# Ledger of designs, part 50: peptides against a protein of PDB entry 2AZE

Target 1, 148 residues: chain A of PDB entry 2AZE
Amino acid sequence: AQECQNLEVERQRRLERIKQKQSQLQELILQQIAFKNLVQRNRHAEQQASRPPPPNSVIHLPFIIVNTSKKTVIDCSISNDKFEYLFNFDNTFEIHDDIEVLKRMGMACGLESGSCSAEDLKMARSLVPKALEPYVTEMAQGTVGGVF
Target 2, 101 residues: chain B of PDB entry 2AZE
Amino acid sequence: GRLEGLTQDLRQLQESEQQLDHLMNICTTQLRLLSEDTDSQRLAYVTCQDLRSIADPAEQMVMVIKAPPETQLQAVDSSENFQISLKSKQGPIDVFLCPEE

## One batch from the design tools (peptide; made by RFdiffusion4, then SolubleMPNN)

Design b1_p12_6_s3 (from b1_p12_6, 4 letters changed)
Fold by OpenDDE base, seed 3:
Structure b1_p12_6_s3 (fold): chain B 148 residues (1-148), chain C 101 residues (1-101), chain A 12 residues (1-12)
Amino acid sequence: as target 1 above (148 residues)
Amino acid sequence: as target 2 above (101 residues)
Amino acid sequence: SSVDIKPSSFPV
């Protein structure tokens, strides 16, 4: 029946939307864990050193990283007010945002790849509100979306 | 029948989506609180050592870009063109190199 | 500028 067909279309639309929201939620959780873990690490490090790091030795969020071979030739055009930059490379490059950098640093405890040790999972859980802990567990086990 | 089954499924999906929305609100709130906390923002940094763990400046050129919010980034990485364009609307863009060891 | 790009940096 046409009514059933319409509901099937709606069902599929909702399933896709839920899938997208799951991805967004997982990213938000990873960001939260990564940020809190980073702050915790740095706080501890500064306490141990009994001083903050030199200003020119750290990069505050937000930022992006561009890396390429040291042999890559780069031409740069810059506006006088520094509002506009144009980089031309003679070879391939990579761009990483700050969140990706934090993940590669292990700040998300390997949760992003489902590669959490027992200790990593414990840390991850400790960095989120209680209401999010079950979802963190599901992310670590790869069981997110099992009921959908 | 089939209609009743579909109707039930849609209700269940609605409940699931509401749960997701709730959890997302919690996350958004936590991130906002972190952003509003001066001490947390002061401690939200990486070091050159951290960056070397991602890409060693001894082997790779590592460039750091700090741009204001709403900055537009366009990247082209093809056999014919390798280009990055940055356009800020809110302020100057800062670019610096990660020092070698 | 903050970076000395090689071979050169030039204004737009």
Scores: peptide ipSAE 0.029, ipTM 0.889, DockQ to the pose 0.182
Fold by OpenDDE base, seed 1:
Structure b1_p12_6_s3 (fold): chain B 148 residues (1-148), chain C 101 residues (1-101), chain A 12 residues (1-12)
Amino acid sequence: as target 1 above (148 residues)
Amino acid sequence: as target 2 above (101 residues)
Amino acid sequence: SSVDIKPSSFPV
């Protein structure tokens, strides 16, 4: 009885670890899709324009976004070497990393929220190696975990 | 019996985890390949138009921060204090504003 | 240095 109890505890531990790894894998897949989709979009756009965009018109990854009301007053203190910044706001602000920005841009094809059309899913599948395609399909269907 | 069943379940879970690890290795390899490709790095950018689609400058000011890896970011957002502190150890930090156009 | 941040083009 005690031996079985110990194995049941171990079983639950492994199930939880697998669940955590599934979450990590999903995020990695979303990042891969988002990055490849972004690169593809920009490559096509530059080919159509027959030139790259002006240097000061684009922001290369990685980056962080801070947004606040246009009425918010921001005081910024900067060290001489620009190694240290201090921003003081008179109202609330939001912070977003580049991955979240890409998701909101639709670069992950809506896969992150289950809002994936047939066309979006086709695009998502085309941006991952064959071995990952079944998992992408499961993510879109909300049935993650059936691939093994 | 019960013991045999649990033992078999654990072995199956081990195999499932190994498959997960394999898939994760494939993903990390793909991401590394992207980071090593110079053309991909050059094309990995967003525009002000992209940022406006997320937070319209007509209503929101959008500030972009480019900081070296391992930069410390500390944020306080309370009813009494609103502050962001950035401390870099590997180089200067750049800050940009997305214009309202 | 201390600067008031206002909406503008890149860079700040």
Scores: peptide ipSAE 0.033, ipTM 0.893, DockQ to the pose 0.207
Fold by OpenDDE base, seed 5:
Structure b1_p12_6_s3 (fold): chain B 148 residues (1-148), chain C 101 residues (1-101), chain A 12 residues (1-12)
Amino acid sequence: as target 1 above (148 residues)
Amino acid sequence: as target 2 above (101 residues)
Amino acid sequence: SSVDIKPSSFPV
C-alpha cells in the first residue's frame, strides 16, 4: 500500500512536469513560427521593393512595447549614459514583449489560440521541421494535453 | 494489480517525456539556427505600421524600448503609482516613439 | 519611422 502511494505521488509529479514541458514546447513552436513567418514576410517585401527599408523605419527584435493613452502624461528621466530610465505615468499603461506583438500581428498564424484557417495551418506546418508538424496540428485542434 | 499498473504508467510517462524532450530539442535547435543566421536577424523587424495594428497611435502612444540583454525592468501599475524603471548593465537603452503617421 | 524620445536627465 505504501509503495503504491509512493508511486502515485511520483506519477503525479511526472504528469505535472510533462504538462509544464508541453507548455514550453508550445511556446517554442509559436516563437519559431512567428520568427520565421516575420522573416519570410519581410524578405518578400524587400524583394518586391528591390531594397531594404530605411534603417530608422524599422525596429529589430528584441524589443518591448509600452503603450498608454495619448492623454497620459509621461515624465521620463534618463541617466547621462542612458543605462537607466525612469518613466512616471499619470495613468495606466500596457507592456508587451516582442513575441506577443508578433502573435497579435498574426505571425503565429492564429495557432496560439487554436484559431487557424486551413491556410494558416498550412503555413504554420511549413515553418517547422517535419517532426513538429503533428504537434502543430494538435495545437490547432486544441487537443494538446494528452500524454503520448 | 495496482502496483503493476502504476509501474507501467510510470514507464509510459517516461517515454512520453522523452518524446517531449526530443521535440523541444528540435525547437531549440531551430531557434538557435535562426539566431545564428545573419540574414534572418537582419529581417527580424517590425514597422510602425505593424505596431499600429497592436495599438492605434491615434488613440495610444506607442513607445518602443530596445535594451541590452540582462536589463532589469520594473513596472508598477496601480492607482497610487504608475511607473517603469529600466536599468542596464551592458549598454545604453534606446527608446523610440512610434509616430501617428 | 520611429522618433527618439528626449527625456530629462537624472543622476544615477
Scores: peptide ipSAE 0.031, ipTM 0.894, DockQ to the pose 0.051
Fold by OpenDDE base, seed 2:
Structure b1_p12_6_s3 (fold): chain B 148 residues (1-148), chain C 101 residues (1-101), chain A 12 residues (1-12)
Amino acid sequence: as target 1 above (148 residues)
Amino acid sequence: as target 2 above (101 residues)
Amino acid sequence: SSVDIKPSSFPV
């Protein structure tokens, strides 16, 4: 009885760890797809324009985005060396990392929400190694997590 | 029996975890390769048009923050306090505003 | 530039 109890505890521990790893893997896949897709888009755009964009017209990764209503009053305090910033808002704000920005741009092909068209899924599969294609398919179908 | 069943479950879970680890290693390797490719990094950028597609500058102020690695970010978003604190240890933080068209 | 712009709330 005690032995079975110990194994049940271990089973639960492993299940939770697997769940965490599944989440991490999905995020890694999305990052890979998003980055590769972004690079591909920009490469094509620059080729079509026969020039790179002006240096001060683009933001290179990594970055974060903060957005709030234009009516929001923002007070910003900056240290002399610019090592420290303090922003005070009089209303709510949103923070997005660069990966989330890429997702909202569609760079992850809608895979993040399982909202892939056939073309989106084809693109997503083309941007990952062969070994990851089955998992991408599962993500698109929302069927990840069958180990439970 | 119960013991045999649990033992078998643990073996199956071990195999599943090993498969996940393998896939994660593949992903990590791909991301590393991207980070090491200078051309890819040169092309890893977004435009103001991209940012406008996420938050319309006509209604939203869009601020971009470029901070060095290991920068600490604390955000408070409550009914009583709305605050973002940034503290870098490796260099200056740059902040940009996405302009409206 | 189209990106390197600081809000008025930022000290120069």
Scores: peptide ipSAE 0.032, ipTM 0.893, DockQ to the pose 0.055

Design b1_p12_6_s4 (from b1_p12_6, 4 letters changed)
Fold by OpenDDE base, seed 1:
Structure b1_p12_6_s4 (fold): chain B 148 residues (1-148), chain C 101 residues (1-101), chain A 12 residues (1-12)
Amino acid sequence: as target 1 above (148 residues)
Amino acid sequence: as target 2 above (101 residues)
Amino acid sequence: SSVEIKPSEFPV
C-alpha cells in the first residue's frame, strides 16, 4: 500500500514535469516559426525592392517595446554613458517583448492562439523540421496532450 | 497487480519524456542555427509599419528599446507611480521612437 | 541628462 502510494506521487510529479516541458516546447516552436517566417518575409521584400531598407528604418531583434497614450508625458533621464535610463510617466504604459510583437504580427501563423487557417498551418509546418510537424499539427488542433 | 500497473505507467511516462526532450533538442538546434547565420540575423528586423500594426502612433506613442544582454529592467505601474528603470552592465542602451507618419 | 520624450524618427 505504501509503495503504491509512493509510485502514485511519483506519477503525478512526472506528469507535471511533462506538462511544463510541453509548454516550453510549444513556446520554442512558436519562436522558431516566427523568426523563420520574419526572415523569409524580409528576404522576399528586399528582393522585390532590389535593395535593403534604409538602416534607420528598421529595428533588429532583440528589442523591447514600450507604448503609452500619445498624451502621456514622459520624462527620461539618461546617464552619460547611456548605461542607465529612467523613464517617468504621468500615466499607465505597456511593455512588450519582441516575441510578443512577432506573434501579434502574425509571424507565428496564429498557432499561438489556435487560430490557424489551412494556409497558416501549411506555412507553419513548412518552417519546422519533419520531426516537429506532428506536434505543430496538434498545437493547431489543441490536442498536444495526445502526443504522450 | 496495482504495483505492476503503476510501475508500467512510470516507465511509459519516462519514455514519453525522453521523446519530448528529443523534440526540444531539435527545436533548440534550429534556433541556434538561426542565431549563427549572419544573413538570417541581418534579416531579423521589424519596421515602423509593423509596429503601427501593434500600436498605432496616431493614438499611442511607441518607443523601442535595444539593450545589451543581462540588462536589468524594473517597471512600476501604480496609480501614483509610473516608472521604467533600465541598467546595463555590458554596453549602452539605445532608444528609438516610431514616428506617426 | 534629462529630456522629454516625444514621437520622432529613429534613432532618438
Scores: peptide ipSAE 0.035, ipTM 0.893, DockQ to the pose 0.206
Fold by OpenDDE base, seed 4:
Order: sequence, then C-alpha cells, then structure tokens
Structure b1_p12_6_s4 (fold): chain B 148 residues (1-148), chain C 101 residues (1-101), chain A 12 residues (1-12)
Amino acid sequence: as target 1 above (148 residues)
Amino acid sequence: as target 2 above (101 residues)
Amino acid sequence: SSVEIKPSEFPV
C-alpha cells in the first residue's frame, strides 16, 4: 500500500541519516581522545622536565600542515599585512589538518584505523566520559552500527 | 502486518538516532570544555619532534600554517598547477618551517 | 613580498 511505501522511504532516509551521524560521532570521539591525550602527554612531559617547553619550540592548535618533497621548489608571495599568502610549488604537496596530525602521532590510540591494542583501548576509554565507553569499544571492534 | 512492522522499525530507528544525538552532544560538550579551559589550551601543542614523526624533514619540507578563523584556503594540486592560496579576514597568517635538524 | 621558501629555524 501507499502508506507502507511512504514509511519505507522514510525508513531509508532515517537509516542514511543515522549512518551519517555515526560517522560524525566517531570523528568527534577521535578528536576528543586525541586532544585529551595530547594534553595529558604534554602535561606529563612538562612535569618531568619541571618546566614548560620554550615558547618558540611548540605549535599550538589549531594549525594545518603542508608537506612536500625537500626537492620541491616553493615560491611564496606574502602581502604586506600578512593577510594573504600564495604558495607556488613545482611539484605535488600534501595538506593535513591538526586532527590528522594528531591521529598520525598516535594520539587517537590507533582507534581510527583499527590498530588499537589492549593498552591503546584502555587509554582511549579513559579519555572519554562513561557514556561513550561502549561506543569506543564498538569502534575498536568494528561493530558500530550493527544494530541498524 | 507490514504496516505495523515498518512503524515499529521507525520507532526503533528514532530511538537509535536519539541516542546518537545524545552521545554527540556529550562529545561536543567535552570538546567545548577543552577549548574553554586555559590550561588545556596551553598544553594543546605539538613539537617539531612530533612533526618529524609525521614527515621526516630530511626527505620532506614541513610547513605549519596558523591562520585566524574564517581564513580561506584554496589548494590546487595538478600536473599543471601546484598552488596554495590563503586569505585571512581577521588577522595575519603565521607560517613556520620545521627544520631538518 | 615574494620569497623562496627555505628550511629555517622553527618556528620562523
């Protein structure tokens, strides 16, 4: 019947929306873990060193990274007020946001790639509120969304 | 029947979505708390050593860009054009290079 | 200005 057809369409719409939200939630969880882990690491490091790092030795979030071959020639044009930059490369480059950098640093405990050891998982769980722990576990197991 | 089954499915999906929304709100709250905490922000940094772990400066040039919010970024990476353009509206853009050593 | 990017002190 037409009514059933309408509900089936709505069902599909909801399923797709849920799928999108699952992806967004996973990313948010990874960000949270990465940020908290970074802060924790740095706090510990500063405590061990008994001082903060030199101010000109660290880069605070947010930032982006651009990397290219050391052989790549880069020309940079900068406006007088430094509001505008233009970089020209003679070869390919990569751009990464700070979250991606943190992931590659292991700050997300490998949860993002399914490379989460037992210790990594323990760390990841410790960095999220209790309500998120089951979802972190599901992410590690690759079972997120299994109920849908 | 079919109608009842679909109706039940939709209710279950609604509950699932509500749970997701709740979890997302928790995450957003946690991230906001981090952003609003001065001590956390003070500690939210990476080092040159960290960047070397991402791309070895011996082989790769690593450039860090700190730009104000709402900065426009345009990148072209093709055989004929390799370009990054940045345009800030709120302030100067800072660029840092990670040294090889 | 137009400047060739070269590795230098971090940050620069």
Scores: peptide ipSAE 0.028, ipTM 0.890, DockQ to the pose 0.224
Fold by OpenDDE base, seed 5:
Structure b1_p12_6_s4 (fold): chain B 148 residues (1-148), chain C 101 residues (1-101), chain A 12 residues (1-12)
Amino acid sequence: as target 1 above (148 residues)
Amino acid sequence: as target 2 above (101 residues)
Amino acid sequence: SSVEIKPSEFPV
């Protein structure tokens, strides 16, 4: 019946929306873990050093990274007020946001790839509220979707 | 019947989505709390050592861009054009290179 | 430490 067909279309739409939200939640969890882990690392490091790092030796979030071969020639034009920048490269480059950098640093405990050691998983779980722990576990196991 | 089955499926999906939304709200709340914590934000930084750990420092140059919110970024990466354009509306843009690069 | 890139002429 037409009614059933309409409901099936709606079902499919909802399924896709849920999948999208699952992806969003996973990313949010990874961000939370990465940020908290970074803060924890730096706090510990500063405590051990008994001082904060020199202000010009660190880059605070947020930021983006541009990387290219050291052989790449870069022409940079900057406005006087530094409101505008233009970079011209003679070869390919890559752009990464700070979250991706943190992931590559291991701040997300390898959870982003669904491959964590037992220690990494324990760390990841410790950095989220209790309600999110089951989802973290599912992410590590590659079985996302079983929480609900 | 089929109609009842589909209706039940939709109810179940609604419950699942509500649970998902709840988890997302918890997560976003945690992120907001983190952003509101001055000490956490002070400690939210990376070093040049960190940046070198994610790329081959012998082969790659790493440039860091700190731009205000709402900054426009335009990037072209093709065989004929390699360009990045930045335009801020709210303040100056800072660009850094790690030393020894 | 990081080195800030100095401003240069920007095409209008």
Scores: peptide ipSAE 0.028, ipTM 0.893, DockQ to the pose 0.049
Fold by OpenDDE base, seed 2:
Structure b1_p12_6_s4 (fold): chain B 148 residues (1-148), chain C 101 residues (1-101), chain A 12 residues (1-12)
Amino acid sequence: as target 1 above (148 residues)
Amino acid sequence: as target 2 above (101 residues)
Amino acid sequence: SSVEIKPSEFPV
């Protein structure tokens, strides 16, 4: 009885760990797809334009985005060495990392929300190693977590 | 019996976890390779058009922050306090505004 | 195009 109880505790620990790893893996896959897709898009765009974009017209990764209503009053204090920043808002704001921005741009092919068209899924699969393709398919179908 | 069943479950979970670990290693390797590829990094950028698609500057102010690694970010978003604090230890922080069209 | 925010005095 006690042995079974101990094993049940261990079972639960392993299940939780697996769940965490599944989440981490999904995020890693999305990052990979988004990044590769972005690079591919930009490469193609530069080839078509026969030139890179103007230097001050692009933001390279990594970055974060802060957005708020245009009506929001923002007070910004910056140290003279630019090592410290303080922003005070009079209303709510949003923060997004670069990966989230890429997702919203569609760079993850809608895989993050399971909103993949057939074409999106084909693109997503093409941007990962063969070993990851089955998992990408599961993500698109919302069937990840079959171990449970 | 119960013990046998639990033992079998643990074995199956171990196999599942090992498979996940393998896949994660593949992903981590791919991401590292991308980070080490100079051409990929050169092409790893977004445009103002991209940012406008996320938050329309006609309605939203869009601020871009480029901070060195290990920069401390503190954010408070409550009814009484709306604040972002940044503190870098490895270099200057750059902040940009996305202009309207 | 992007516009860099100009520095201001940091409080205390």
Scores: peptide ipSAE 0.035, ipTM 0.895, DockQ to the pose 0.050

Design b1_p12_7_s1 (from b1_p12_7, 7 letters changed)
Fold by OpenDDE base, seed 2:
Structure b1_p12_7_s1 (fold): chain B 148 residues (1-148), chain C 101 residues (1-101), chain A 12 residues (1-12)
Amino acid sequence: as target 1 above (148 residues)
Amino acid sequence: as target 2 above (101 residues)
Amino acid sequence: SPLKKLVAEVAK
């Protein structure tokens, strides 16, 4: 009986670990798609414009975004060496990492929410190695992990 | 019996995990390749137009923070306190505002 | 204290 209990504990441990890895894998796939799609978009845009954008008109990854109402009062304290920042707001704010920004831009083709059009799914599949295509399909369908 | 069933389940889970590990390795490799590609790095940027599509500067203040790796970020967002603290150990932090402020 | 408010504008 004790042996079976030990194995059941191990089973649960492995299931949880697999679940965590599935989430990590999905995020990695989304990052890959988003990055490649972004690069592709910008490459095309620069080719069409026959020049890169002005240096100060773009923000290179990585970055984070903070947004709040324009009515929000913000007090910013910056150290002399700019190593330390302190922002005090009088109202709520939002923080978004660059990946989230890319997702909201549609760079992940809607795969993050399982809302891919046929064209979006085709694009997403084209941006990953062949070995990952089945998983991308499962993500789009919301059927990841169904084999357990 | 029960023992045999559990043993078989564990074997199957091991195979599944190994498959996941393999796929994750593929993904991490691809991301590494992207990070090592100079052209990709050069083209990995967003524009003000992109940022406006996320949060309209007419209604929202949009601030971009570029911080060195390992920068400590602490955020408090509650009715009692709204604060962001940044501390870098590897260099200065840059903060940008989108136009139309 | 040497606290400043320095924010750079992203060019349009």
Scores: peptide ipSAE 0.031, ipTM 0.891, DockQ to the pose 0.043
Fold by OpenDDE base, seed 1:
Structure b1_p12_7_s1 (fold): chain B 148 residues (1-148), chain C 101 residues (1-101), chain A 12 residues (1-12)
Amino acid sequence: as target 1 above (148 residues)
Amino acid sequence: as target 2 above (101 residues)
Amino acid sequence: SPLKKLVAEVAK
């Protein structure tokens, strides 16, 4: 019947929406873990050194990075007020946001790539509220969304 | 019947989505708490050593861009044009170079 | 006004 067909379409739509939200939640969890892990690392490091790092030796979030071959020639034009920048390269470049940098640093404990050891998983779980721990476990096992 | 089954499935999916929304709210709350904590903000940084782990300055030049929110970024990466354009409306943009040494 | 080239070095 047409009514059943309509409900089937709606079911598929809801399943896809849930899938999208699952992806969003996973990313949010990874961000939370990465940020908390970074803060924890730096706090410990500063305590060990008994001082904060020099102001110009660190970059606070948020930021992006641009990298290219050391041989790449870059022409940089900056407006007087520094509101506008123009970079011209003679070769290809890469752009990475701060979250991606944190992931590649291992701040997300390898949870993002399924490379999460038992120790990494323990760390990841310790950095989220109790309500999110089961989801972190599912992410590590690759079983997120199995109930749908 | 089929209609009753589908109706029940939709209600179950709605409940599942509500649970998912709840988890997302918990997560966003945690992120907000981090953003509101001054000490956490102070400690939310990376070093040149961290950046070298991503791209070694011995082989790659690494630039760091600190731009205000809502800054426009336009990038072209083709065989005939390699360009990045930045335009801020909320303040100056700072660009830093990670040294090789 | 003319544009300028300026990139600050990050200290270690």
Scores: peptide ipSAE 0.036, ipTM 0.892, DockQ to the pose 0.043
Fold by OpenDDE base, seed 5:
Structure b1_p12_7_s1 (fold): chain B 148 residues (1-148), chain C 101 residues (1-101), chain A 12 residues (1-12)
Amino acid sequence: as target 1 above (148 residues)
Amino acid sequence: as target 2 above (101 residues)
Amino acid sequence: SPLKKLVAEVAK
């Protein structure tokens, strides 16, 4: 009886660990898709333009975005060596990492929300190794969560 | 019996986790390859147009922070205080603004 | 559109 109870505790522990790893894998997949899709988009764009964009017109990853109302007053203090910044706002602001930006740009093909068109899903699958394609499909269907 | 069932469950969970680990390794390998590919990194950028799709610069001010690894970011967002603090020890921090245009 | 460096603007 006690042995069974111990095993049940272990079972639950493993289930939770698997759940966590599933979440991690999903995020990694989304990141991979987003990156590759972004690179592909930009490569195509540069080929069409026959030149890269001007250096000051693009932001390379990694980066963080901060946005706030244009009405927000911002005071900025910068150290002489630019190692330290201090921003004071008079109202709320938002912070987004680059991955979130890419997702909102559609670079993850809507896979992050399980809202993929057939074309989006095809694109997503094409941007991952074959071994990951089934998982991408499950993500698109919202069926991830079972133990396999 | 119950014991046998639990033992079998644990074995199955182990196999499932191993499969999951394998997939994760494949994924991390792909990400590493991307990070090591100079051309891919050169092409890993967003434009002002992209940023406008996230936050309209007509209504929102958009700042982009480029900071070295291990830069500390502290943010406070409350009715009493709205503040962002950045501190780098590996190099200078660059902040960019997306123009309204 | 060209991006503006905040430092450059602050320095002005």
Scores: peptide ipSAE 0.123, ipTM 0.902, DockQ to the pose 0.033
Fold by OpenDDE base, seed 3:
Structure b1_p12_7_s1 (fold): chain B 148 residues (1-148), chain C 101 residues (1-101), chain A 12 residues (1-12)
Amino acid sequence: as target 1 above (148 residues)
Amino acid sequence: as target 2 above (101 residues)
Amino acid sequence: SPLKKLVAEVAK
């Protein structure tokens, strides 16, 4: 009885850990797809334009974005060496990391929400190693974790 | 019995976790390769058009922050305080504004 | 369009 109880506790612990790892793996897959898709897009665009974009017209990863209403008053204070910044807003703001931006751009092919078209899924699969393709398919179908 | 069943379940869960670890290693390896590839890093950028697709600068102020690794970010978004604090230890922080179109 | 570098008040 006590032994079974201990094993049941361990089982639950492992299930929770697996769930966490599943989430981490899915995020890693999405990052990989998003990055590769972004690079592919930009490579194609530069080839079509026959030149790279102007240096000041693009932002390289990594970055974060802060957005707020145009009416929001922002006070900014910076240290002399630019190591420290302080922003004070008079209203609410939003912060987005670069991965979230890429997802909203569609770089993850809608896989993050399970909203992949056939073309999106095909693209997503093409951007990962063969070993990850089955998992990508499961993510698209919402069937991840079926074996657990 | 119940004990045998639980033991078997734990073995299966162990195998499943090992599979996950393997797949995660593949992913981290791929991401590392991307980070080490100079051409990929050169092409890993977003444009003003991309930023406008996320938040229209006609309606929203869009600020982009480029900070060195390990930079601390503190954000407060409450009824009485709206603040972002950045502290870098590895270099200067650059902040950019997306211009209105 | 080119991005503009933020001009801020130096403090601290």
Scores: peptide ipSAE 0.209, ipTM 0.907, DockQ to the pose 0.037

